Peptides against a protein of PDB entry 8HF1. Designs and how they scored, part 249

Target 1, 320 residues: chain A of PDB entry 8HF1
Amino acid sequence: NVMLYATKPTEVMVSFPHQEQVLTVTRLISAEIEKFYVSLDLMNIGVQPIRRSKSLQCLRDPSKKSFVKQLFNDFLYQMKEYGIYAASIAIISLIVEFDIKRRQAETLSVKLMHRTALTLCEKIRHLLVQKLQDMTYDDDDDNVNTEEVIMNFSTPKVQRFLMSLKVSFADKDPKDICCLVFVERRYTCKCIYGLLLNYIQSTPELRNVLTPQFMVGRNNISPDFESVLERKWQKSAIQQFRDGNANLMICSSVLEEGIDVQACNHVFILDPVKTFNMYVQSKGRARTTEAKFVLFTADKEREKTIQQIYQYRKAHNDIA

## One batch from the design tools (peptide; made by RFdiffusion4, then SolubleMPNN)

Design b2_p26_3_s3 (from b2_p26_3, 10 letters changed)
Fold by OpenDDE base, seed 3:
Structure b2_p26_3_s3 (fold): chain B 320 residues (1-320), chain A 26 residues (1-26)
Amino acid sequence: as target 1 above (320 residues)
Amino acid sequence: EEIVEVEYDKEEFEKYLEKQQKLLEE
C-alpha cells in the first residue's frame, strides 16, 4: 500500500505596488457614471407589473434600476482592479446586456432607460479606445492589442499576473499545463479571458502554448434564451478543458457548484481570498506533483494576507 | 512549508513604469 501522500501545493505569494491609476480618462468615466446615476434616479419607469411567475426560484432583482447600477458598479470595479485595457473589454459586455434588455423592454420608459445606459456605454468605449490608441505613435497601426499596450494599461496586479504566466509557461509543452485562474466576479471571467487572448497572441513564447477558456456560473437568474446559450457554451468550455484542447480555465465561484475540474498543476488567485471555503476549494484543485497555488497581494496588505493564509492553513489542518 | 514570496525585479517593470508615467503626464 503505497500511501500516495497527496503532495501539498506550494503556496506562492506575488507582491505588487499599490498604484492608484490617476488617469484623467478614469476620472472622466467615473464622473459620467455618477451623472448618469443622478439622471437614473429621476427617471420614472412606472410601477413594474409584478408578473407572478409561479416559479418562486428566479428572485428577479425587483428594481430594474438596481440592476443597471450593479452593472456600472461592476464595470467601475473592473476598471479600478484590472486597468483601462480590461475595462475596454468589460464595457462590451455591458453594451450587449443593455441592448438585450432594451429589446426585451415591456414599457417605453424601461426601453428608454436601457437606451440611455447603452448610449453612456458607447461614450465610455470611445473614451477608452481613444486612450489606448494615443500610445500607438503610428497613426496607421490601429492595433491596440500589443503586449506593450496591454501591459502599460493594466494595473500592477495584472502586470504581475501576466508576467507570472510568461515565466511559468514560456515555451512549455501545452500538454504539461493545467491551469486555473480564479476571479471573484462573473463579469471578470469574460474581460480577463479577452485580455489573455490578446496577450497570448502578442507574446510569441505563449503562442500555441496557452489556450484559455472561461467558465461562468450556472446561476443565471433568468431562464431566458441567453441562459441556454451560456449553458451550452459552459459545457463546451468544460469539455475542451477536460479534453486538453484548453489548458487554462478562468472561473469564478463556479467550482462551488460541484463542477468536477481535473487536478491542476497551477492555480492562480487573481482576486483576494475572502473566505475559508474559497481558500480550501481553490487550493484543493492544485493536486498534481509540484503544484503551485499562486496569490497576488498589494505590498500594503502583505502582512495581513500572510497572517490570513496561516489562519486558513491552521483551520484546514484542524478539520483534516 | 513557508509561503514562497516572489517579488519580480523592478527593472523588469521599469520599462512599463516609465511609459505609464508618461501616459499619466498626458
Scores: peptide ipSAE 0.424, ipTM 0.859, DockQ to the pose 0.615
Fold by OpenDDE base, seed 4:
Structure b2_p26_3_s3 (fold): chain B 320 residues (1-320), chain A 26 residues (1-26)
Amino acid sequence: as target 1 above (320 residues)
Amino acid sequence: EEIVEVEYDKEEFEKYLEKQQKLLEE
């Protein structure tokens, strides 16, 4: 059922300069993570029993080491794509996850591995917070959560996104707002959520206007305690958004078929649209008469992005 | 329909970019 949405949203493109944030602190953090990977490869954590359950063969439980590396690689991606301020929020999620895994560790070697990862995360957190504080001239105002600090330590993409939110929603009635923000990665949902909470609190024009929530896509990962908590959180977040207790939802592109999200008046695509399905599904949520579908693109990728959107439009019209 | 290209407050954005560039040079 191609829902023939009667009203096509206005497609908006916002360009930003491509900037590689080459801060000394980001180089130091990357080098510390690389050193940790060398140390991690040398750690003997024992042979994890490969659960040979025949049918789930493809979902090899990633080795406990590969999972640790995945989390740090996702952190490095967030630091690069969203900036140092977003990285200071993202590192907290790693701290929480490694502390849980440390407590759940069945062996001393696995416990030590997660403890070492946790110690590195605390060092990274300290380095990030110190760099955020270096901009505050007033030694006494430890408040790194100002609009100025958030903006200065965010990538040009995130700066344009925050400015787009401020211009779009300043002093509006919160009942008139139904906004979706799409990101590529599940961990980015939590990071951008934390960033938006601090930005909204620091921006008077958005206080009591925007109430953000986030939805992590269903991990088809094993029915661990985390998957039950994530499922409970997802249900609660969706319900808050349906009830109007939240008016901005951050979600990954894995809108599972069957998440009945209400019609929205704003859809922001923070990360590049990589698939036709993501384009159709995200655009299909912008259903009001004045709905906006907002894309962010680097200036260098502008022409390629425009061509890709026209190809997706053509493909969508050929199926409809 | 053409994609609408929008620059939200270009002057304010350029000021933030200039500040950020200074921070990247330090």
Scores: peptide ipSAE 0.436, ipTM 0.915, DockQ to the pose 0.804
Fold by OpenDDE base, seed 2:
Structure b2_p26_3_s3 (fold): chain B 320 residues (1-320), chain A 26 residues (1-26)
Amino acid sequence: as target 1 above (320 residues)
Amino acid sequence: EEIVEVEYDKEEFEKYLEKQQKLLEE
């Protein structure tokens, strides 16, 4: 049941300049990952036993080279789309994943593959942290988590997103805020969550106003033991959001049918709306009378984005 | 209803761009 709630949120489009962060560090990291892929293709890991899990997601065997490449490709995407500050957080998720897979490796060859990937992640982390420290006088890790460093090392899209949060929520009562942030990829949820924690903590106007959580869609949970932890986290995060202990939820999927989340007054779409279903379901969470549905667009894609929104509005009205 | 367009002042972000440029020259 598409609950076509009659309350249409105000649709807001925030424009940002298309600027590529032309950082030498990003080129170095990309080149190191490419070199690693060449080395990875030469590795003989043998035939891994096909764990017969039924879901199409089981083609992504975490012990396989394809999964390793996917994680690094997702990292490169995060670095490009959100900036090197978000990348410094995203790389930690890869480190954790490869360390777990290294420990779970059934063969020495697979163990070595994950160890090599982990070593590369540590090198990437060092390069990123070093570049963040170039703005700080002190080599103290705490000094890299300032509003200034976060903003400077974020993409124009993320800068406008953070500013939109600051403008929207500065000095508000936390109880009056129910905010959803939609992103395309599951790893974006984690890195944007970490970025928001640091940004909120460094921004006095937001410190006691916003309490973020993140949720990854159920279909993105690996069937492995980590899936139990992720499911527990997801359940806890949803409960905190329902109880008002968290007032900002980052989601990589539209909350499936049956995830009862309260009516939100703000819905941010950080990534481009790719499907009509995503548009309807995300917009359908903005149900209060003064609800805002906020989109971000590059200036070059402004016209295309406007046309796409009008097409989705038309299609939604034709179903209503 | 029309889409509300928001453009933030470029000057607010220029300070970050200037710092990025300095960090590129180093």
Scores: peptide ipSAE 0.437, ipTM 0.864, DockQ to the pose 0.530; fails the geometry check
Fold by OpenDDE base, seed 5:
Parts: C-alpha cells; structure tokens; sequence
Structure b2_p26_3_s3 (fold): chain B 320 residues (1-320), chain A 26 residues (1-26)
C-alpha cells in the first residue's frame, strides 16, 4: 500500500489593508439603485400567471421584482468587493440579462420594468467608464484597460491577487501551470474572467503565459434557464482546461460537488472560506508536488482567518 | 506546517493609493 501521502499543499496567506473605498461614483451608483428600488416597489406588474414551470424561481417570486433586485445586489457586492474596474465589467452581464428578459417579457408592464432596469444599467456603465477615463486624460492612450487603470480602480484584495499572479507566473512555461481560482458567486466568475483577460493582455510577463477560462456552476434552480450557449461554453471551458489549452480556471464554490478537475499546482481562494466543505474541496485540488493553496485576508481579519484554518485542519485530520 | 504569510510591500501599492486619492479629490 503506497500511502499516497497526498503532498499537503503549502498554505499561503496574503494580507491586504482594509480600505473603505469611498468613491463619490460608488455612492452615486448606490443611491441611483436605491431610488430605482423605490420606483420598482411602486410598479404594478400585475398578477403573473403561476406557470408551473419546474423552475423554483418562478414559484418564489411571481412578480420577478426580487430577481431584478438580486442582480443589482450582486452588482453592488462586486463593486464593493472587487472595485469599480470589476464593476464596469459586471454591469455588462446585467445589461445582457435585462435585455433578454425585456425581449422575453409576456406583458407590457414586465417589459417596461426590464427596460427601466436596462436604462439604469446603461447609466451606471457610463458613470463607471467615465471615471476610468479620468485617469487616462494625462496619457495620450484612451485605453482604459491598462495595468495602471486596472490596479488603481481595484480593491486592495484584487491588487494583491493580481500581484500574486504576476509573482507566481511571470515568464513561466504555460504547460507547467495548472491554476484554480475559487470565488463565492456565479457572477463573479465572469467579472474576474474579464478583468484577468484585460490584465494579462496589459502585462507582458503574463500575456503568453496565462490563458484563463471560467466555469459557472449549474444553477440547480433551473437547467431550463441555462442557455444552450452557457452549457456549451461550460463544456468547452472544461475541455480546454483538461487539454491544457487553458491553464487558469475560475470556479464558483457550487462547482465543488461534481466537476472532475485535474490536479492543480496553484489554488487561489479569492473570497473568504466560509465552510469546512469549501476548505477541503478546494485544498483537495492542490495535489501536485509543491502545490500552493493561497488565501487572501484583510489585516483586521488575519487572526480570525488563521484560527479558522487551524480549526479546518484539525477537523480534516480527525476525519482522515 | 505553518501558514506562509505574505505581505507585499506597501510602497508598491502607495503609487496607486496616491492616484486614488487624487481621483477622490476630483
């Protein structure tokens, strides 16, 4: 019995300063969304016929208002956690979803609701892009996708994440890299993917080294709401990562239960580890020799994070 | 095994903070 000593990955904790990014633009956007919620609550969308469609979502909110609020709340979370650059990418996903919902609307009232949401998203996008451009006025390059713009408009956590990628992978052979990045939310996968594409393209040391992909967990709520395109994309992304055509995969925590992902040499946890299951499943992907398991923590939460890791280690050793 | 703690030099990020502060004053 070769005890496969699962080579315990080196656990790395990267600290970052807790900064409340108090940007005037973020306050303005938050206030516009709050005003929109007041208006949304006053909208009479009628009694939607309870289509007994097998989708649990249609059962939970017959008004579809909660779904609209959920998308904007997810956007506000991303803007707070990742910064205004990430938010400028995240808002595009909302625009796409509300445009689809507007076109699929069965009633004029629902169509108007999604149109109003879409108009707000376009305003938010304009405000974000304008603020990104304010930094480029001193540089003849109208390109808002530079390393400098990305870094300046990212949270301290995201700045340290990007630096960790640069330090870890600069000038390495792409074939020697198998990296996972875990995030909590489905929508964060697309946002961080777009951010990484732009960052890698703007960073010469990474441009031919990292090829990112993303996987979005199956929304257990309704396989029917997953567009045929999203399912095809997921299958293609997984296959590209298995074939080595992609060497960095962004995953939401929902992927833990079912995706056979190869053994990786780097695992980054961008969001806080909230459960023992997340810890075991994500750490269990770092299986190569010299594998690294990298966590990010605010300085104020450093001690709490260390204690949680030791508790999870103990619990894992008691089961093993 | 001990957790490896990494703190990147604050000076590397100070240039971004200074620019952020200027952008906050606008």
Amino acid sequence: as target 1 above (320 residues)
Amino acid sequence: EEIVEVEYDKEEFEKYLEKQQKLLEE
Scores: peptide ipSAE 0.432, ipTM 0.856, DockQ to the pose 0.587; fails the geometry check

Design b2_p26_3_s4 (from b2_p26_3, 12 letters changed)
Fold by OpenDDE base, seed 5:
Structure b2_p26_3_s4 (fold): chain B 320 residues (1-320), chain A 26 residues (1-26)
Amino acid sequence: as target 1 above (320 residues)
Amino acid sequence: EEIKEVSYDEELFKKYEKKREELLKK
């Protein structure tokens, strides 16, 4: 039971400036998504048969307009929280998802809805990639994956996160690294994973040092809707991390639900710690000697974050 | 124990921004 062991990791706070970079491209993308929502609301998709899944939870039919809006809202969140570069990766996940749903569509109306969403995603991808290319003289997509482009088109939070990885792990033995990165949202795991792959590949000091994996949380949607592929990926990713074939694991808050991962020497909390449980569970993974528990906070939220961490420490000591 | 605060060299981040601005002026 993770809660019973008094873990004493070194708690580290990294502050970042709150820059709402209201880039023209992000405004354009947001406006295109809002226009799409108007068009989506006007689409007559008919009465979708409520598939009575055996699970008592009224599974939000993934064919519903609400699910399409959720994916775009998650994308907008990622673009805001992680930046344009991360958004260029996040949009690919939407493209894949909408293409799958388009192919699986039981009705022409649902097929057309997903096709329209897909077309918007392709437009968004083009706008993002074009903006990344503004820093490169070469029209080649490979040139947008440089350390410089990644850093420049990432939010201040992500820049400090990447720098924290570089400073912490440059030229270290891969065997000495057991790192967790916690993120709030499921879709952020894939986005940050893709970002890290490109960053590590572009950073010589990290290329043979960090091998990332990601674990997507169990969908609160019935395990029946988790693709067999996603479940296989999760099992494989965890096994690779246990075997030391991966030394950095990106995970959502689902590690709270008892995924047994080994004791780590580094735990990064990329998103704000919103709950006491998240604090205890994530901190409880930093169990090795000299383990570090690293938090990222906006400068404006620094004081509030410090106070919250002290409250969580006190509450944890009162239970231990 | 107090939370250890770490700041990275903000000048490095400014260098990326500056270089971008210089590239956009060309």
Scores: peptide ipSAE 0.420, ipTM 0.892, DockQ to the pose 0.405
Fold by OpenDDE base, seed 4:
Structure b2_p26_3_s4 (fold): chain B 320 residues (1-320), chain A 26 residues (1-26)
Amino acid sequence: as target 1 above (320 residues)
Amino acid sequence: EEIKEVSYDEELFKKYEKKREELLKK
């Protein structure tokens, strides 16, 4: 039980300015998604038979519409919280998901719904990539994956996270690094993973130092086939991290699901700590003598975050 | 123990913020 070990990692707080990225492109994308929701509500996809299959796995949302809206809402959240660059990666995950759902569609109406969603995702991808290219003065250098582009199109939180990685791990021996990055949402794991791959490749001081991997928690909502592939991928990702083939792991609630991850020397909490359990479990992974537990907070929420951490420390000491 | 607060080079972030704001206005 991770709660039994009073680990004393150095707790670090990194503050960032609260800047709402009020971009013309983000407003345009949000408006296109809202227009799509209106059209989606008018679509007749037929009554999908609620197969009450006895297994808890068949919370098949009878309205395949709610799942489409959930994916776009998760995308909008990632665009807001992590920035345009992260959004350009996040949209690819939606494209892949809607193409799978389009192919698996049992009816022409459902197939058309997923096709319309896919067309919107391609439009959004084009708008995002075009905005990333506006920074490259050389029309011939299609490489939007530079450190400068990544940093400029990332939120203040993500900029400070990337700088924290650079300062912490520049020119270090890969074997001396065992890093966890906690995020709230499953889709954020993939998005931040793609961002980190590009950032590490574009940053010479981190190239050959950091090898990222990600873990997504069990999706109880995914069809049995997707759940099998996700389980295989999770096992492979965990094994790579255990074998030292990856030294940075991005995860969500995976630790709450009882997945045993090794003791780490760095734990980053990229999203706000919302629960005592998340605090104890994530902090409990920082178990080396010089282990760091790093939190990110908006300047406006700094005092509230400090008070919350002290309350969690007290509560942890009262039960330990 | 007190939470260690870390600030990075604010000047570097200000440069990125300025460039971002310029790019965001286009």
Scores: peptide ipSAE 0.427, ipTM 0.905, DockQ to the pose 0.625
Fold by OpenDDE base, seed 3:
Formats: sequence, C-alpha cells, structure tokens
Structure b2_p26_3_s4 (fold): chain B 320 residues (1-320), chain A 26 residues (1-26)
Amino acid sequence: as target 1 above (320 residues)
Amino acid sequence: EEIKEVSYDEELFKKYEKKREELLKK
C-alpha cells in the first residue's frame, strides 16, 4: 500500500538546449571503438570449455565479446549524455572491469581479448585527460577537478543538474537535506557519484553541505550472484543514508526492488522517465510537505515530456 | 497543478558555452 500521502510533491521541469557536442576528441574515441569492434569480430576466442563448476556463480555471459561491446556502448552513451568529464570517470570503471576479466581469463585468447580492450581504455583515458588539461593555462596545475573544468566539459543537462543542486542546497544545514538522484543505468551511478564528489569539493557552498553516496542495483541476476563485497557496500551505503551520514543518494532502478528509503525532500530524475512505474516509484519517494520532484528535458522533447507527465498523473489518479 | 518550469540564469550558461567554444578551438 503506497500510503496516499495527501501531500503531492511539487513537480519541477528544467529544460536544456539539445547540443550535439561535436568534439574532435569524442569523434576520435568513437572511431577507435569502432575500429576495435572490427578487430574484436575477427578474434577467434574459441569454444570456451564448459567447466561444470557447480558454483553457478559466474553467470557466463553467453558471449564474452557481447559483454565487451556492452561496456563500450555504455561508455559511449555516458560520454554522449553526461559529457567528457563524466567519461573520464566512467572509463576507469571499464579499466577495472577489463583488468579483473583479464586476470580471471581461462584461455590465452580470452586473456588477449581483455588485454586489447584494456589497452584501448588506457588510450581513451589519456585522450580525455589531455583534453581536460588543455583548459588549465598553468601547466603546473594538474588539478582537472575544478568547478570550471567540470561545468565546461559537462553536457547542458549535467550543467543544469549541478546548478540545480547549487541553488537548492547552497549553505543549507546538511540535516535538512534528503536528496535522491535517479539514473537509468547502473554504471551511471558510479560515474555521477565521482563527478559529484569532485564538484562538491570544488564548490565552497556545497563542500560541508552535501555528502553523496551511490547505490548500485542488484544485478537483475539472482541475488545469489551478487558479490559479498557489493552486498556489503550496498548495505553500508543505505545505512549511511538512513543514519544521515549521507544526504544525497544516487540510485538506478534499485529502489524499484522495495528498498525502504526514508522520505526525501528532493528527488532528481537525471534521465528521461520511460515508464509509468518509474514515475510513480520515484515520485513516491518525495514525501515531505515541501518535496520537489525535478525532471530534466531537452527543449525539443519539452512538449512531449509535459504531455507524458500529465498522462502519468491521470493514470495515477485513476488507480488511487 | 501545473508543472513548474525553472530556467536558471541563461547568462551564466551562455558564459560557460562561450568559454567552452573558446576551449574547443584550442
């Protein structure tokens, strides 16, 4: 029973210009990934021995190549949707994943495949970091983590999201803040978390105000396959948010699993609301009297987004 | 209730866009 709390959150829509970032660096990175896909398709990784190890623990992605392509496609999406600064953080997650897969490789061919992917990730990281450094006039200031660098290398959507945080929370008491940020993809949680840590540290008005945390969804895979480390981390993150040690939580679809999160005064939807269920569940977390439910939309999709929200409101009222 | 539309200071975003364009020319 979603208690029909009589207090409906204020729905806020923030529009942003649709800028196709025609960056030379993004074109170069995309071209390098496409070249890698051609090479990957030519790689003979052989028939992987069906080790009947009774521990079902490794859900064998039926195609090890498909998993590699998925990670790079997710990276390309993040670079497009969030910008090159966010991409510089996202690529580190790919490096970590491919290094783990390289070490766990059962065959030399699979080990080589993951090594080649890792080499590409290091090249991409170098290209991204170099472009971030090109903003620093002083060769000596290796600190690419300034408010200015973050803002300039973020998409219009992310710029408005960061500004929304600054305007909403500047110089407030941390105890008065309970904020959720919803994103579509699991990997986006960690990427936006890293971006927010750097942004908050570089923004004096937020430095002692916002303490972010992130929660990664249980893989839609059986909860039995979630690593003990991931479960411990998720439990710790939720506990920190419940205890008020963290006041901003970045979530993917995880909260759909009925994780009891406290009533929040701010809910940000960073990615488009694709389903009625996502709308109801995310909005249902904004339960305080002055709660805000904030959406971001491209100007070209503004009218469509408004109509969709009104349809969801109507459908929700017809069920209530 | 109507959806509240919030526009932030477009001058500030124009400043970031301009600086970004200058940086992208390098």
Scores: peptide ipSAE 0.410, ipTM 0.896, DockQ to the pose 0.561
Fold by OpenDDE base, seed 2:
Structure b2_p26_3_s4 (fold): chain B 320 residues (1-320), chain A 26 residues (1-26)
Amino acid sequence: as target 1 above (320 residues)
Amino acid sequence: EEIKEVSYDEELFKKYEKKREELLKK
């Protein structure tokens, strides 16, 4: 029961220019990943014994190559959609994942595959960090985490998102803030979380005002494959948000039916609203009288986005 | 109700864009 709360949030749309990041570094990274895919396809990692667990493991390439490609494809998406700064954070998640998979490898060939992927991630990280350092005189890693570096190496969408946060929350009481940020992809939650930590720390007006947390929605496909650690972390993150120890939650799925999250006064949709269900459920979290529901759209998609939101409003009112 | 459109100071974003373009030329 999405309680049709009588209070409709104010819907806000923020437009951003569609700028293709024509960066030499992004082209180099994409070319290195494509070269790696060719190499990966040539790798004979053997047929892994089909451990008969009936679950969706069967759809993952028994070679685990598809999972490797998925992670790099998600990285390429994040680099394109959120920018080089976000990509520098996203690549760390790949490094961690491939190191875990390398250590868990049952065969030498699988170990070598994950090692090769890891080496590529390290190279990509170096290229990204080097490009971030082009703005800094000092080679210190801490010097790349400035508001200026974050803003310059973020996409127009992310720049406007960060500015929206700054304008909305500058010098506010953290107790008065209950903010949700919806993103499309699971890995984007971690990436945007890391970006927000650094942005908040570099922005005096947001220091001690915003405390971000992230929640990756339950893998609807396989709740059994959520690590015990991920489930514990999700529970902790939700509890911190309920207790007010975190006042900004980044999530990739609408908090499943039964995750009672308190009424929020701000809901940001960082990625396009693709479904009516996403619209209703995300908007339904903005329950305070002065609640804001903020959308981001490319200028080229502005009219289409407006029409889509009006269609969703109509459909929602017809069900209400 | 109409969707409230918000535009931020374009000059600030132009400053970031310009600096980014300068960094892209390096």
Scores: peptide ipSAE 0.420, ipTM 0.901, DockQ to the pose 0.570

